# Designs tried in a protein design run: peptides against a protein of PDB entry 5D63. Part 78

Target 1, 292 residues: chain A of PDB entry 5D63
Amino acid sequence: SLRRGIYHIENAGVPSAIDLKDGSSSDGTPIVGWQFTPDTINWHQLWLAEPIPNVADTFTLCNLFSGTYMDLYNGSSEAGTAVNGWQGTAFTTNPHQLWTIKKSSDGTSYKIQNYGSKTFVDLVNGDSSDGAKIAGWTGTWDEGNPHQKWYFNRMSVSSAEAQAAIARNPHIHGTYRGYILDGEYLVLPNATFTQIWKDSGLPGSKWREQIYDCDDFAIAMKAAVGKWGADSWKANGFAIFCGVMLGVNKAGDAAHAYNFTLTKDHADIVFFEPQNGGYLNDIGYDSYMAFY

## One batch from the design tools (peptide; aimed at target 1 V248 G252 A257 Y288)

Design b2_p30_4_s2 (made by RFdiffusion4, then SolubleMPNN; from b2_p30_4, 14 letters changed)
Fold by OpenDDE base, seed 2:
Parts: C-alpha cells; structure tokens; sequence
Structure b2_p30_4_s2 (fold): chain B 292 residues (1-292), chain A 30 residues (1-30)
C-alpha cells in the first residue's frame, strides 16, 4: 500500500510529471504533464498523499505548492474529463477528490483511479510536451497502458524513517536521544539546503562566545529552513527536514551543536556545519541529542 | 576525502561503503 507522504508523480511511458499549471490555487487550474529536472524540488509537481481512514488504498492528493487538491471535474466518468486543482480538505468525502492508488500489473508503477467515476488519471496520448492534457479516462487495473501508469517517487520521510537513518550512522555511539517534532518531512537536495543557508544570512554571521556560538548557528539554520518551508508551500501536514544535533568531543571537554539532513535515498544522514556550510560524513563529535 | 564536494549520489555511495566497512570490522572483531 502507498504510504502517506510527498510524491513526485512521473509517467511510466514518457519523462513527464503531474504538474499543477503555474502552481495556481485557483479552482479549475489545469493539471498537466510537464518536464521535470531530476534531483530538484520541481515546485509545482509535488503532491501530498493523505490516506483516507477506513477506505482502502484511497487518498486525497494535495499539491504542495498551491495547497489545492487533485479534482476530477464534476466527477464525470466520460473519457477526457479534465483533472484540475480545486480547493478541498485532506479528509474530504467529495468523490471528485478521492483517488484509489494501487500498484499496476507491472508491480512497480501505480494507477490512480477516481473513487467515484472509476476512471483513471491518464496522460492523454502519452504526450510528453509541456502542458499536455491529463484527464480521467476509462481503463482497468490490469491493462498495461503506460498513459495510465505512474511512478510515485517518494520525496519525504516519516519520523520513523528519519530515526532509522540516524540509527544507521556509524559515528553515533553511546547514549543518544532523539526528539521527533513532526510526522512527515520533505527532504531537500543539498543544493537547496545550501541555498537556504546562504539566504539566511548565516554565512555573514560572526561567531561570538556564548552569545552567538554553535547552538545559535544550528538553531538559526533550522529556523531558516522552517521559514523557507512556511513561505514556499501552501499545503499543511508536513515539515522540512532539518535536524539539530548536540555532541561532545572524545575528551568530554568541548561541546558542539550542528545540523544534519538526509541523503537523497533517505537511508543515511549527512552532517551539516552551519558555521561554514560544509557537509560531513563525520562531524567529529559524539552525538548525544537531536531534535528534528 | 572532500565529502562536501561530492554530489548527492557520490555521498550516498561513500556512506554506504563506510557503513559496510564498519560492519565488516565489527564482525571480524567477534
């Protein structure tokens, strides 16, 4: 079953993703096929899948940027019915905005079926051009039509997945306590993480004993990421991954505070030094506490 | 090794290798 999370949804046949046109929050904004750049944010192409309680394999799909939901126009079962962004709520009962998402017959891609109409999200004619029509179309779960098959590339992690990544780190030993602040985290590419750091003013900040030292830098970075998230996305129910960690040196006479993020594959953490913007596999301190 | 200069993919590869090496060392010590 598809897990709650943020997904980049790519067509199985052509290099196009499900895109909310211009990221507009207006009701009736077309959802279209659009090119994407791997390992980037793809702003208008991220969707929060929220599972509906007690309805198997059924979700709402909230566009992360606009905060609007994938909507089958009038819930029509007619082939070619427009799929648009529309205002909604995560746990709506409106069948126009409820999508059953299950594995296709190939076992890798998914199909997206409207709960009410039983039609499928279709990249019309498999058109790879920017702005290509996405519509509801007749289909079956078992057919192999790539126009209706989609890869759900997970762009977020659960708190449990983040915890597991930390636990796998070979440099975290001894007593460690993590404190989880949120349930689901968008994981940023390093380039984006670095850009937030640059824009925060931290590169120009001066280290000052106690008044603005390692903990201030680390907290300022987390605050900058949080603000970036709030300013960038209209959807709710997720956070941007940026951890703060505290460590002590081997001698036990020096402490440090730093940040960490996750790798692209979400399997490991990468340490980030907010005082210089450097990424490290080993921060050189024994970590004893983190919050994220 | 300049870890910071690595691409996201290179960092993944490095971290995987590092973990594998550590696990191997721990097993050898048993």
Amino acid sequence: as target 1 above (292 residues)
Amino acid sequence: VDFAAMSDEEQIAYLRAEKAARLAALRAAR
Scores: peptide ipSAE 0.508, ipTM 0.884, DockQ to the pose 0.026
OpenDDE base, seeds 1, 3, 4, 5: peptide ipSAE 0.493, 0.487, 0.496, 0.491; ipTM 0.880, 0.878, 0.881, 0.879

Design b2_p30_4_s3 (made by RFdiffusion4, then SolubleMPNN; from b2_p30_4, 15 letters changed)
Fold by OpenDDE base, seed 2:
Structure b2_p30_4_s3 (fold): chain B 292 residues (1-292), chain A 30 residues (1-30)
Amino acid sequence: as target 1 above (292 residues)
Amino acid sequence: VDFRAMSDAEQVAFLREAKARLLAELRAAR
């Protein structure tokens, strides 16, 4: 079954993703096919899938940028019915905004069926052009038509997945304690993470003993990422992944505070030094505490 | 800040407060 999370949803037939046009929060904004760049944020193309309690394989899909929901216009079962962004809530009972998402017959892609109409989200004619129509269309679960098959690329991790990644790292102290603040985290590409770091002014900040030392840098970076998240996205129910770690060196005579994020495959952590913007697999310290 | 002198709970509380303070400062700088 599909897990709660943030997804980039890509067509199985052509390199097109489900895009909320212009990221607009207006009711009736078209959802369209649009090109994407791998390993980037793709601002209008991220969707929070929230599972509906006690309704098997059924979700709302909230656009991260606009905070609006995928909506089948009037819940119509007619082929070619528009799929739009519309105001809603994560646990709505409106069948226009409820989507049953299950594996297709190929076992790798998903199909997205409207709960009420039983029609499927369709990239009309498999059109790979920007702005191509996405509509409700007749279909079946077992059909192989790539117009109705979608890859769900997970762009977030749960707190448990983050914890597992940390636990696999060889630079974690035996007395390690992790403190988790949220349940679902959008994982940023390093380029975006670095850009937030640059925009925070930290590259121009000078280390000063006790006044502005390692903890200040690490906390400032986490704060900057938090602010970026609040300013960039209208959807709720997720956080941006940016951790703070406290570590001790092998000799036990020095401590450091630093940041960390997840690798591209979300399987491991990478350390980030906020004093210089460097990514390291080994920062020279064993972490005994994390805050994220 | 001497983190090793603090309990785990105190360290977390400190970091939480520091984050909140810095966020407030960043918002005010808009």
Scores: peptide ipSAE 0.027, ipTM 0.533, DockQ to the pose 0.037
OpenDDE base, seeds 1, 3, 4, 5: peptide ipSAE 0.024, 0.021, 0.022, 0.025; ipTM 0.592, 0.485, 0.493, 0.576; seed 3 fails the geometry check

Design b2_p30_4_s4 (made by RFdiffusion4, then SolubleMPNN; from b2_p30_4, 14 letters changed)
Fold by OpenDDE base, seed 1:
Structure b2_p30_4_s4 (fold): chain B 292 residues (1-292), chain A 30 residues (1-30)
Amino acid sequence: as target 1 above (292 residues)
Amino acid sequence: PDFAAMSDEEQVAFLREEKARVLAELRAAR
């Protein structure tokens, strides 16, 4: 079954993603096919899938940017019915905004069925152009039509997944204690992470003994990422991944505070030095405490 | 402590104190 998380949803037939037009929060904003760039944020194309308790394989889909939800217009079962952004809540009972998401016949892509109408999210005519219509359309679970098949690329991790990534890293001290602050984390590309670092002013900040040292830099970076998240996205129920670690060197005579994020495949962590913006697989310290 | 409830300044202070505590413990153990 599909896990709770943030997804980039790509058509199985053409290089087009499900896009909320202009990222608008207005009710009735068209959801359309749009081009995307791999390994980038794709601002209007991220969707938080929230599973509905006790309803198998059924979700709401919240646009991360607008905070509105995928909505089948009037819940109509007519082929060609518009799919739009509309105000809603994560655990709504409105069948216009409830989507059953299960594997297609190919075993890799998903189909997205409206809970009420039983029609499927369809890239009309498989049109790969920007702004192409996405609509509810008749179909079946077993048909092979790529217009109704979608890849769900997960862009977030759960706290448990993050914890697992940390646990397998070789640079964790035996006395390690982690403090998990949130439940689901959007994982940023390094380029975005670095840009936030640059925009924070940290590149121009000077290390000063005690008054502004490693702990200040590490917290400032986390604060900058948090602010970026709050300013960038209208959806709730997730955080932006940026960890803080305290570590001790092998000699046991020095401690350091630094940041960390996850690798592209979300399986490992990479350390980030907020004093110089460097990414390292080995920062020279073993972490005894982390906050994320 | 509830780290998430702390202000940025309080978080920095907490980390500074923890860092100092750990360093002191490490020095004593050597």
Scores: peptide ipSAE 0.033, ipTM 0.588, DockQ to the pose 0.871
OpenDDE base, seeds 2, 3, 4, 5: peptide ipSAE 0.021, 0.018, 0.031, 0.033; ipTM 0.499, 0.446, 0.549, 0.574; seed 3 fails the geometry check

Design b2_p30_5_s1 (made by RFdiffusion4, then SolubleMPNN; its pose is not in this set)
Fold by OpenDDE base, seed 2:
Structure b2_p30_5_s1 (fold): chain B 292 residues (1-292), chain A 30 residues (1-30)
Amino acid sequence: as target 1 above (292 residues)
Amino acid sequence: DEEERREKEEEEEFKKKREELANLPKRLAA
């Protein structure tokens, strides 16, 4: 079953993603096929899938940028019915905004069925052009039509997945205690993470003994990421991943505060030094405390 | 009761160790 999370939703037939046109929050904004750039933030193409309690395989899909929801216009079962962004809530009872998402017959892609109409989200004619129509269309779960098959590329991690990634890292002290701040985290590409660091002013910040040292840099980075998240996205119910660690060196005579993020595959952590913007697999310290 | 006592003792030991580590000299990682 599909897990709660943020997804980039890509057509199985052509290199097109489900895009909320211009990221607009207006009711009735078209959802369209659009090109995407791998390993980047595709701003209008990120969707928070929220599972509906006690309704098997059924979700709302909130556009991360606009905070609006995928909506089948008037819930119509007619082929070619528009799929749009519309105001809503994560746990709505409106069948226009409820989507049953299950594996297709190929076992890798998903189909997205409207709960009410039983029609499927369809990239009309498999059109790979920017702005191509996405509509509700008749179909079945077992059909192989790539117009109705979608890859769900997970762009977030749960707190449990983050915890597991930390636990696999060799630079964790035996006394480690982790503190989880949120439930689901958008994981940023390093380029975006670095840009936030640059924009924070930290590259120009001067290290000063005690008054502005390692912990101040690490906390300032986390604060910058938090603010960036709040300023960039209208959806709620997720955070931006940026951890803070306290670590001790092997000799046990020095401590340091630093940041960390997740690798591209979300399986491991990478350390980030906020004093110089460096990414390291080994920062020279073993973490005894983290919060993220 | 004994399990609760043990858990409390372990937590106190961990807390103490974290406090000791937090008081170590901080410096830029190389």
Scores: peptide ipSAE 0.032, ipTM 0.454, DockQ to the pose 0.136
OpenDDE base, seeds 1, 3, 4, 5: peptide ipSAE 0.026, 0.032, 0.015, 0.018; ipTM 0.415, 0.452, 0.444, 0.343

Design b2_p30_5_s2 (made by RFdiffusion4, then SolubleMPNN; its pose is not in this set)
Fold by OpenDDE base, seed 3:
Structure b2_p30_5_s2 (fold): chain B 292 residues (1-292), chain A 30 residues (1-30)
Amino acid sequence: as target 1 above (292 residues)
Amino acid sequence: SAAAEEAARRLAAFAEARRALRELPARLAA
């Protein structure tokens, strides 16, 4: 079954993603096919899938940027019915905004069926052009039509997945204690993470003994990422991944505060030094505390 | 060897990253 999380949803037939046009929060904003850039944020193309309790394989899909929900216009079962962004809530009972999402017959892609109409989200004619129509269309779960097949590329991790990634890292002290602050985390590309670091002013910040030293840099980075998240996205129910660690060196005579994020595959952590913006697999310390 | 050169590059990168680091005065309790 599809897990709760943030997804980039890509057509199985052509290099097009499900895009909320202009990221607009207006009711009735078209959802369209649009090109995407791999390993980037793709701002208008991220969707938070929230599972509906006690309704198997059924979700709401909230556009991360606009905070609006995928909506089948009037819940119509007619082929060609518009799919739009519309105001809603994560646990709505409105069948226009409830989507059953299950694996297609190919075992890799998913199909997205409206709960009420039983029609499927369809990239009309497999059109790869920007702004191509996405509509509800008749279909079946076992059909091989790529117009109705979608790859769900996970762009977030659960707190448990983050915890597991930390636990696999060799630079964790035997006394390690981790504190989870949120439930689901959007994982940023390093380029975006670095840009937040630059925009925070940290590259120009002056190190000062105790009054503005390693812990201040690390916490300032965490705060900058938090603010960036709040300023960038209208959806709720997730955070932006940015960890803080305290570590001790092998000799046990020095301690450091630093940041960390997740690798592209979400399987491992990478350390980030907020004093210089460097990414390292080994920062020279073993973490005895983290919060993220 | 290529492996030795790669190891040296990694070590140099680590050393460069650590050179300007400032540390906590003491370990905090977990």
Scores: peptide ipSAE 0.078, ipTM 0.634, DockQ to the pose 0.022
OpenDDE base, seeds 1, 2, 4, 5: peptide ipSAE 0.056, 0.027, 0.023, 0.030; ipTM 0.608, 0.587, 0.508, 0.432; seeds 1, 5 fail the geometry check

Design b2_p30_6 (made by RFdiffusion4)
Pose (drawn by RFdiffusion4):
Structure b2_p30_6 (pose): chain A 292 residues (1-292), chain P 30 residues (1-30)
Amino acid sequence: as target 1 above (292 residues)
Amino acid sequence: SAQVADWRALMDAERARHEAYLGKKVAKAK
């Protein structure tokens, strides 16, 4: 089963993503195929998949930017029916916004079926051009047609996954305690994490004993990332990944506060120095506390 | 904000706990 999370959904035949046109919140805004740039935030192409209770392999798909839902127009089973963004809720009973998502016959890509119509999300004619029509279409679960096959590229981690990445890190103090704050996190590319640090004003902040020292920098960065999350996205039910750690050096005589993020493959953590924007695999301190 | 205050209180509490484990005060680094 596809796990709850945020996904960049890529056609298996051509490198087009499912894109809510112009990120518009208007009802009926077309969902189309569009090119994308890896290791960036693709602002119109991120979808929060919310599992439906007791309805196997069925979800709502909420565009992260607009807050609107993937909707099969009037629930029609006619091939070519429009797939658009539409207002809705995470746990709706409206079958126009319910999607059964299971693995295709290739075992890697998924097919997306409308719960009401039993038709599939289809990149019409396999068209790779920007703005290509995506429609509901007749189809089967097992066929190889790439027009109806989609890679769900996971862009978020559960809290359990973030905890696992931290636990595998070699720079964790024996007295380490972690404090988990949310359940699902959008993992940022370093390019975006750095842009938030720049836009927070921290690059210009001076170190001052106690009144604006390492704790202040780290907390400020976390707060800046939290503000960025709420100000940038309209969908609810997730948080942005940015941790704060306290750590102590090997000699046991100096402590430091700093931030951390995750690697692209989501398996490991990487430390971030908020005083200078650097990313480090070893910051010179073992973490005895973290909150994220 | 209240959230920042809660974070600071948490960091102080964990620092005090960790310093009690080491049996000394630990200097804060730049």

Design b2_p30_6_s1 (made by RFdiffusion4, then SolubleMPNN; from b2_p30_6, 15 letters changed)
Fold by OpenDDE base, seed 2:
Structure b2_p30_6_s1 (fold): chain B 292 residues (1-292), chain A 30 residues (1-30)
Amino acid sequence: as target 1 above (292 residues)
Amino acid sequence: SSEVQAIRDMIARARAEHEAVLGKEVALAK
């Protein structure tokens, strides 16, 4: 079963992703196929899948950028019916915005079926061009048509997954305590993380004993990421991953505050030094406390 | 050292306060 999370949804046949045109929040904004760049934030192509309680394999799909929802126009079962962005809520009862998402017959891709019409999200003619039509189309779960098969590339982690990544790291103190602040986290590419750091003013900040030292840098970075998230995305129900750690050195006579994020594969953490913008596998401290 | 102990005490207090506010503490078994 597909887990709650943020996904980049890519066609199984051509290098095209499900894109909300111009990221517009207007009702009726077309959802289209569009090219994407791997390992980057594809702004209009991220979707929060929210599972509907007590309805198996059924979700709403909220565009992260616009805060609007994937909507089958008039819930029509006619082939070629437009799929658009439309205002909605995560737990709506409107069948125009409810999508049953299950594995296709190939076991790797998914099909996206409208709950009401029973038609499938279709990249019309498998068109790989930017702006290609995405529509509801007749189909079956067992068909192999790549126009209706989609890879769900997970762009977020749950708090449990983040916790597991931390637990695997060798630089965690035996007295470690973690404090989980949110449930689901968009994980940023390092390039984006670094850009937020640069834009925050931290590169020009002066270290000053106690009044603006390691903890201030680390908290300022987390605040900058939080603000970036709030300013960038209209959807709710997720956070941007940026952790703060407190660590002690091997000798036990020095402490440090620093940041951390997740690696590209989301399996491990990498430490980030907000005083110089460096990424390190070993920052020289073992963490006894983290919040993220 | 006394400084290190003071830091450890501060950490303990911070943990207690954080737990009181959020109640989301997770301990890893290592």
Scores: peptide ipSAE 0.073, ipTM 0.495, DockQ to the pose 0.054
OpenDDE base, seeds 1, 3, 4, 5: peptide ipSAE 0.022, 0.021, 0.024, 0.062; ipTM 0.503, 0.457, 0.475, 0.502; seed 1 fails the geometry check

Design b2_p30_6_s2 (made by RFdiffusion4, then SolubleMPNN; from b2_p30_6, 14 letters changed)
Fold by OpenDDE base, seed 4:
Structure b2_p30_6_s2 (fold): chain B 292 residues (1-292), chain A 30 residues (1-30)
Amino acid sequence: as target 1 above (292 residues)
Amino acid sequence: SAEIEEIRRKIEEERARLEAELGKKIALAK
């Protein structure tokens, strides 16, 4: 089954993603097909899938940017019914905003069925142009029509997944204690992470003994990422991944505070030095404490 | 400038020293 998380939803037939037009939070904003750039933040094309308790394979889809939800207009079963952004809640009972998401017959892509109408999210005519119509359309789970098949590219990790990634890293001290602050984390590309770092003013910050040293840099970075998240997204129920670690060297005679994020495949962590903006697989310390 | 470089060097050396001291304290507390 599809896990709770943030997804970039890409058509199986053409290089088009499900896009909330202009990222508008207005009710009735069209959801359309739109081109995307891999390994970047596609601002209007990220969707938080929230599973509905006790309803198998059924979710709401919240647009991260607008905070609105994927909505089948009037819940109509008519082919060609508009799919729009609309105000809602994560655990709504409104069938217009409930989507059953399961694997298609090909075993890799998903189909998105409206819970009420039983129609499917369809990239009309497989149109790859920007602004192409996405609508509810008749279909079946076993059909091979790529207009109704979607790849769900996971852009986030759960706290458990993050914990697992940390646990696999060789630079964790035996006394390590991790403190999980949130449940789901959007994982940023390094370029975005770096840009936040730059915009924070940290590159120009002066290291000063104790008053503004390694821990201050690391915490300032996390604060900057948190603020960036709050300022950038209207959806709730997720955080932006940016960890803080305290570490000790192998000899046990030196300590450091630093940041970390996840690798592109979300399987590992990479260390980030907020004092110089560097990414390292080995920062020279083993973490005995982290919060993220 | 040479002056700026010297300042940076001193900062780096001091940082290393202080980090080591912190590490020692942690080690002693174990």
Scores: peptide ipSAE 0.011, ipTM 0.374, DockQ to the pose 0.044
OpenDDE base, seeds 1, 2, 3, 5: peptide ipSAE 0.000, 0.000, 0.009, 0.006; ipTM 0.288, 0.366, 0.282, 0.279; seed 1 fails the geometry check

Design b2_p30_6_s3 (made by RFdiffusion4, then SolubleMPNN; from b2_p30_6, 15 letters changed)
Fold by OpenDDE base, seed 1:
Structure b2_p30_6_s3 (fold): chain B 292 residues (1-292), chain A 30 residues (1-30)
Amino acid sequence: as target 1 above (292 residues)
Amino acid sequence: SEEIERIRRLLAESRAELEAVLGKKVALAK
């Protein structure tokens, strides 16, 4: 069963992802196949899958950038029906925007079936060119046609997954308390995380005792990431992962405030020093508190 | 802004609890 989360959705046959053209929020904006760059954000190609209560394996798909939803035009069952971005809500009853998503016969990819029409999201002719048509098309769940098979690469973590990653880290103090602020977190590539740090002005900020020291740096980074999220994405219901930690050294006589994010595989955390922009597996402190 | 203030308060409380457990004051690093 597909979990709630943010996904990069890639065709199983060709290196093409489901892309909302130009990231436009206009109703009827084409959803198309488009090339992507691994280990980057791929701005127009991120989709929040929201499971529909009491409807098995059925989701809405919200484009993270535009805040609009994947929509089968007029809910038509005709092969070749356009799939577009359209205004909607996460828990809509509009069958044009409801998608049943289950594993394909190969056990690794998914198929995306419109709830109403029972047609499948299809990369027409398996065209790998930028702007290639994505449409509703007839099909079956057991069919092996790669035009209708999609890999769902999860780009987010739940609060529980983040908690688990923290718990696995060896640099956690026995008195640790974690405070979860959100439910789902987009995990950024380090390059993007660093760019936000640079743009925040923190690299030029002066350390001053008490008035602007480690806690201020860490909080400022958290705020910068939050602002970046608000300014960058129109979709709601998720946050950008950026944690704040307080830790104590081994001697127990010094504390530090710092940030942390998740590794690419989402299994571990990596520490981030907002005073110098460094990533560390060991920052020299054991965390007794975290906010994320 | 309000969230930041809440966080700051929680940080202070957590530090106090840590110091209580350790039985000593903990200095802030740079």
Scores: peptide ipSAE 0.032, ipTM 0.644, DockQ to the pose 0.924
OpenDDE base, seeds 2, 3, 4, 5: peptide ipSAE 0.030, 0.018, 0.031, 0.030; ipTM 0.595, 0.410, 0.593, 0.628

Design b2_p30_6_s4 (made by RFdiffusion4, then SolubleMPNN; from b2_p30_6, 15 letters changed)
Fold by OpenDDE base, seed 2:
Structure b2_p30_6_s4 (fold): chain B 292 residues (1-292), chain A 30 residues (1-30)
Amino acid sequence: as target 1 above (292 residues)
Amino acid sequence: SSEIEALRELIERERARLEAVLGKEIALAK
């Protein structure tokens, strides 16, 4: 079954993603097909899928940017019914905002069925143009129509997945203890992570013995990422991934504080030096403590 | 994967106990 998480939802037939037009929070804002750029944030095209307890394979879909939910207009079963952003809650009982999401017949893509109407989210005519209509449309689970098939590209990790990535890393000290702060994390592209670092003022910050040294840089970076998240997204129930580590060198006579994030495939961690903005596979220290 | 995580955590805790006995003190230096 589909895991709770943040997804970029791409059509199986054409290079178009499910987009909340202009990222608007207004009720009735059209959800449309729109082009996207790989390995970027795609601001209006990220959706938090929240599973409904005790309802198999059924979710709400919250737009990360607007904080509104995917909504089938009036819950109508008529083909061509508009799919819009609308105010809601993660665990709503409104069938207009409940979506059953399961694998399609191809075993790779998903279909998105409205819980009430039993119609499917459809990229009308497979139109790849920006602003193309997305609507509820009649269909079946076993049909091969790519207009109703969607790839769910996961843009987030659970705390457990992050923990697993850390556990696989060779630069972990025998005394390591990790502390998990949140449950689900949006993983940023390095370019975005670096931009937050630049905007934080850290590149111009002066290292000063003890008063503003490695721990201050590392914590300042985490704070900057946290604030960026709060200022950028209206949805709740997730965090932005940015870890802090304390590490000791091989000789055991020096310690350092630094950041880390996840690699593109979410399988590994990469270390980030907030004093110079560098990404490293080996920062020269083994972590004995992390929080993220 | 969950099993691997659990084993790694166990190893880490045991190592931590050993180092505590040795009385190591580490401070940030950079």
Scores: peptide ipSAE 0.042, ipTM 0.430, DockQ to the pose 0.213
OpenDDE base, seeds 1, 3, 4, 5: peptide ipSAE 0.027, 0.024, 0.029, 0.021; ipTM 0.365, 0.425, 0.374, 0.372

Design b2_p30_7 (made by RFdiffusion4)
Pose (drawn by RFdiffusion4):
Structure b2_p30_7 (pose): chain A 292 residues (1-292), chain P 30 residues (1-30)
Amino acid sequence: as target 1 above (292 residues)
Amino acid sequence: AKSKAVAAADLAAYEAAFWEKLAAAEAAAA
């Protein structure tokens, strides 16, 4: 089963993503194929998949930017029916916004079926051009047609996954305690994590004993990332990944506060120095506390 | 980068002071 999370959904035949046109929150805004840039935030192309209770392999798909939902127009089973963004809720009983998502016959990509109509999300004619129509279409679960096959590229981690990445890190103090604050996190590319640090004003902040020292920098960065999350996205039910750690050196005589993020493959953590914007695999301290 | 000279034996006190700074920052942002 596809796990709850945030996904960039890529057609298996051509490198087009499912894109809510112009990120518009208007009812009926077309969902289309569009090119994308890896290792960036693709602002109109992120979808929060919320599992439906007791309805196997069925979800709502909420555009992260607009807060609107993937909706099969009037639930029609006619091939070519429009797939648009529409107002809705995470656990709606409206079948126009319910999607059964299971692996295709290639075992890697998925097919997306409307719960009401039993038709599939289809990149019409396999068109790779920006703005190509995506529609509901007749189809089967097992066929190889790439027009109806989609890679769900996971862009978020659960709290359990973040905890696992931290536990595998070699720079964790024996007294380490972690404090988990949310359940599902959008993992940022370093390019975006750095842009938030720049936009927070921290690059210009001076170190001052106790009144604006390492703790202050680290907390400020976490707060800046939290503000960015709420100000940038309209969908609810997730958080942005940015941790704070306290650590102690090998000699046991100095301590430091700093931030951390995740690697692209989501398996490991990487430390971030908020005083200077650097990313480090070893910051010189072993973490004895973290909150994220 | 600057750091604090804090012995390992005082890490609990330092952590408590850290939580005070966090609470203060949250209150200022209200």

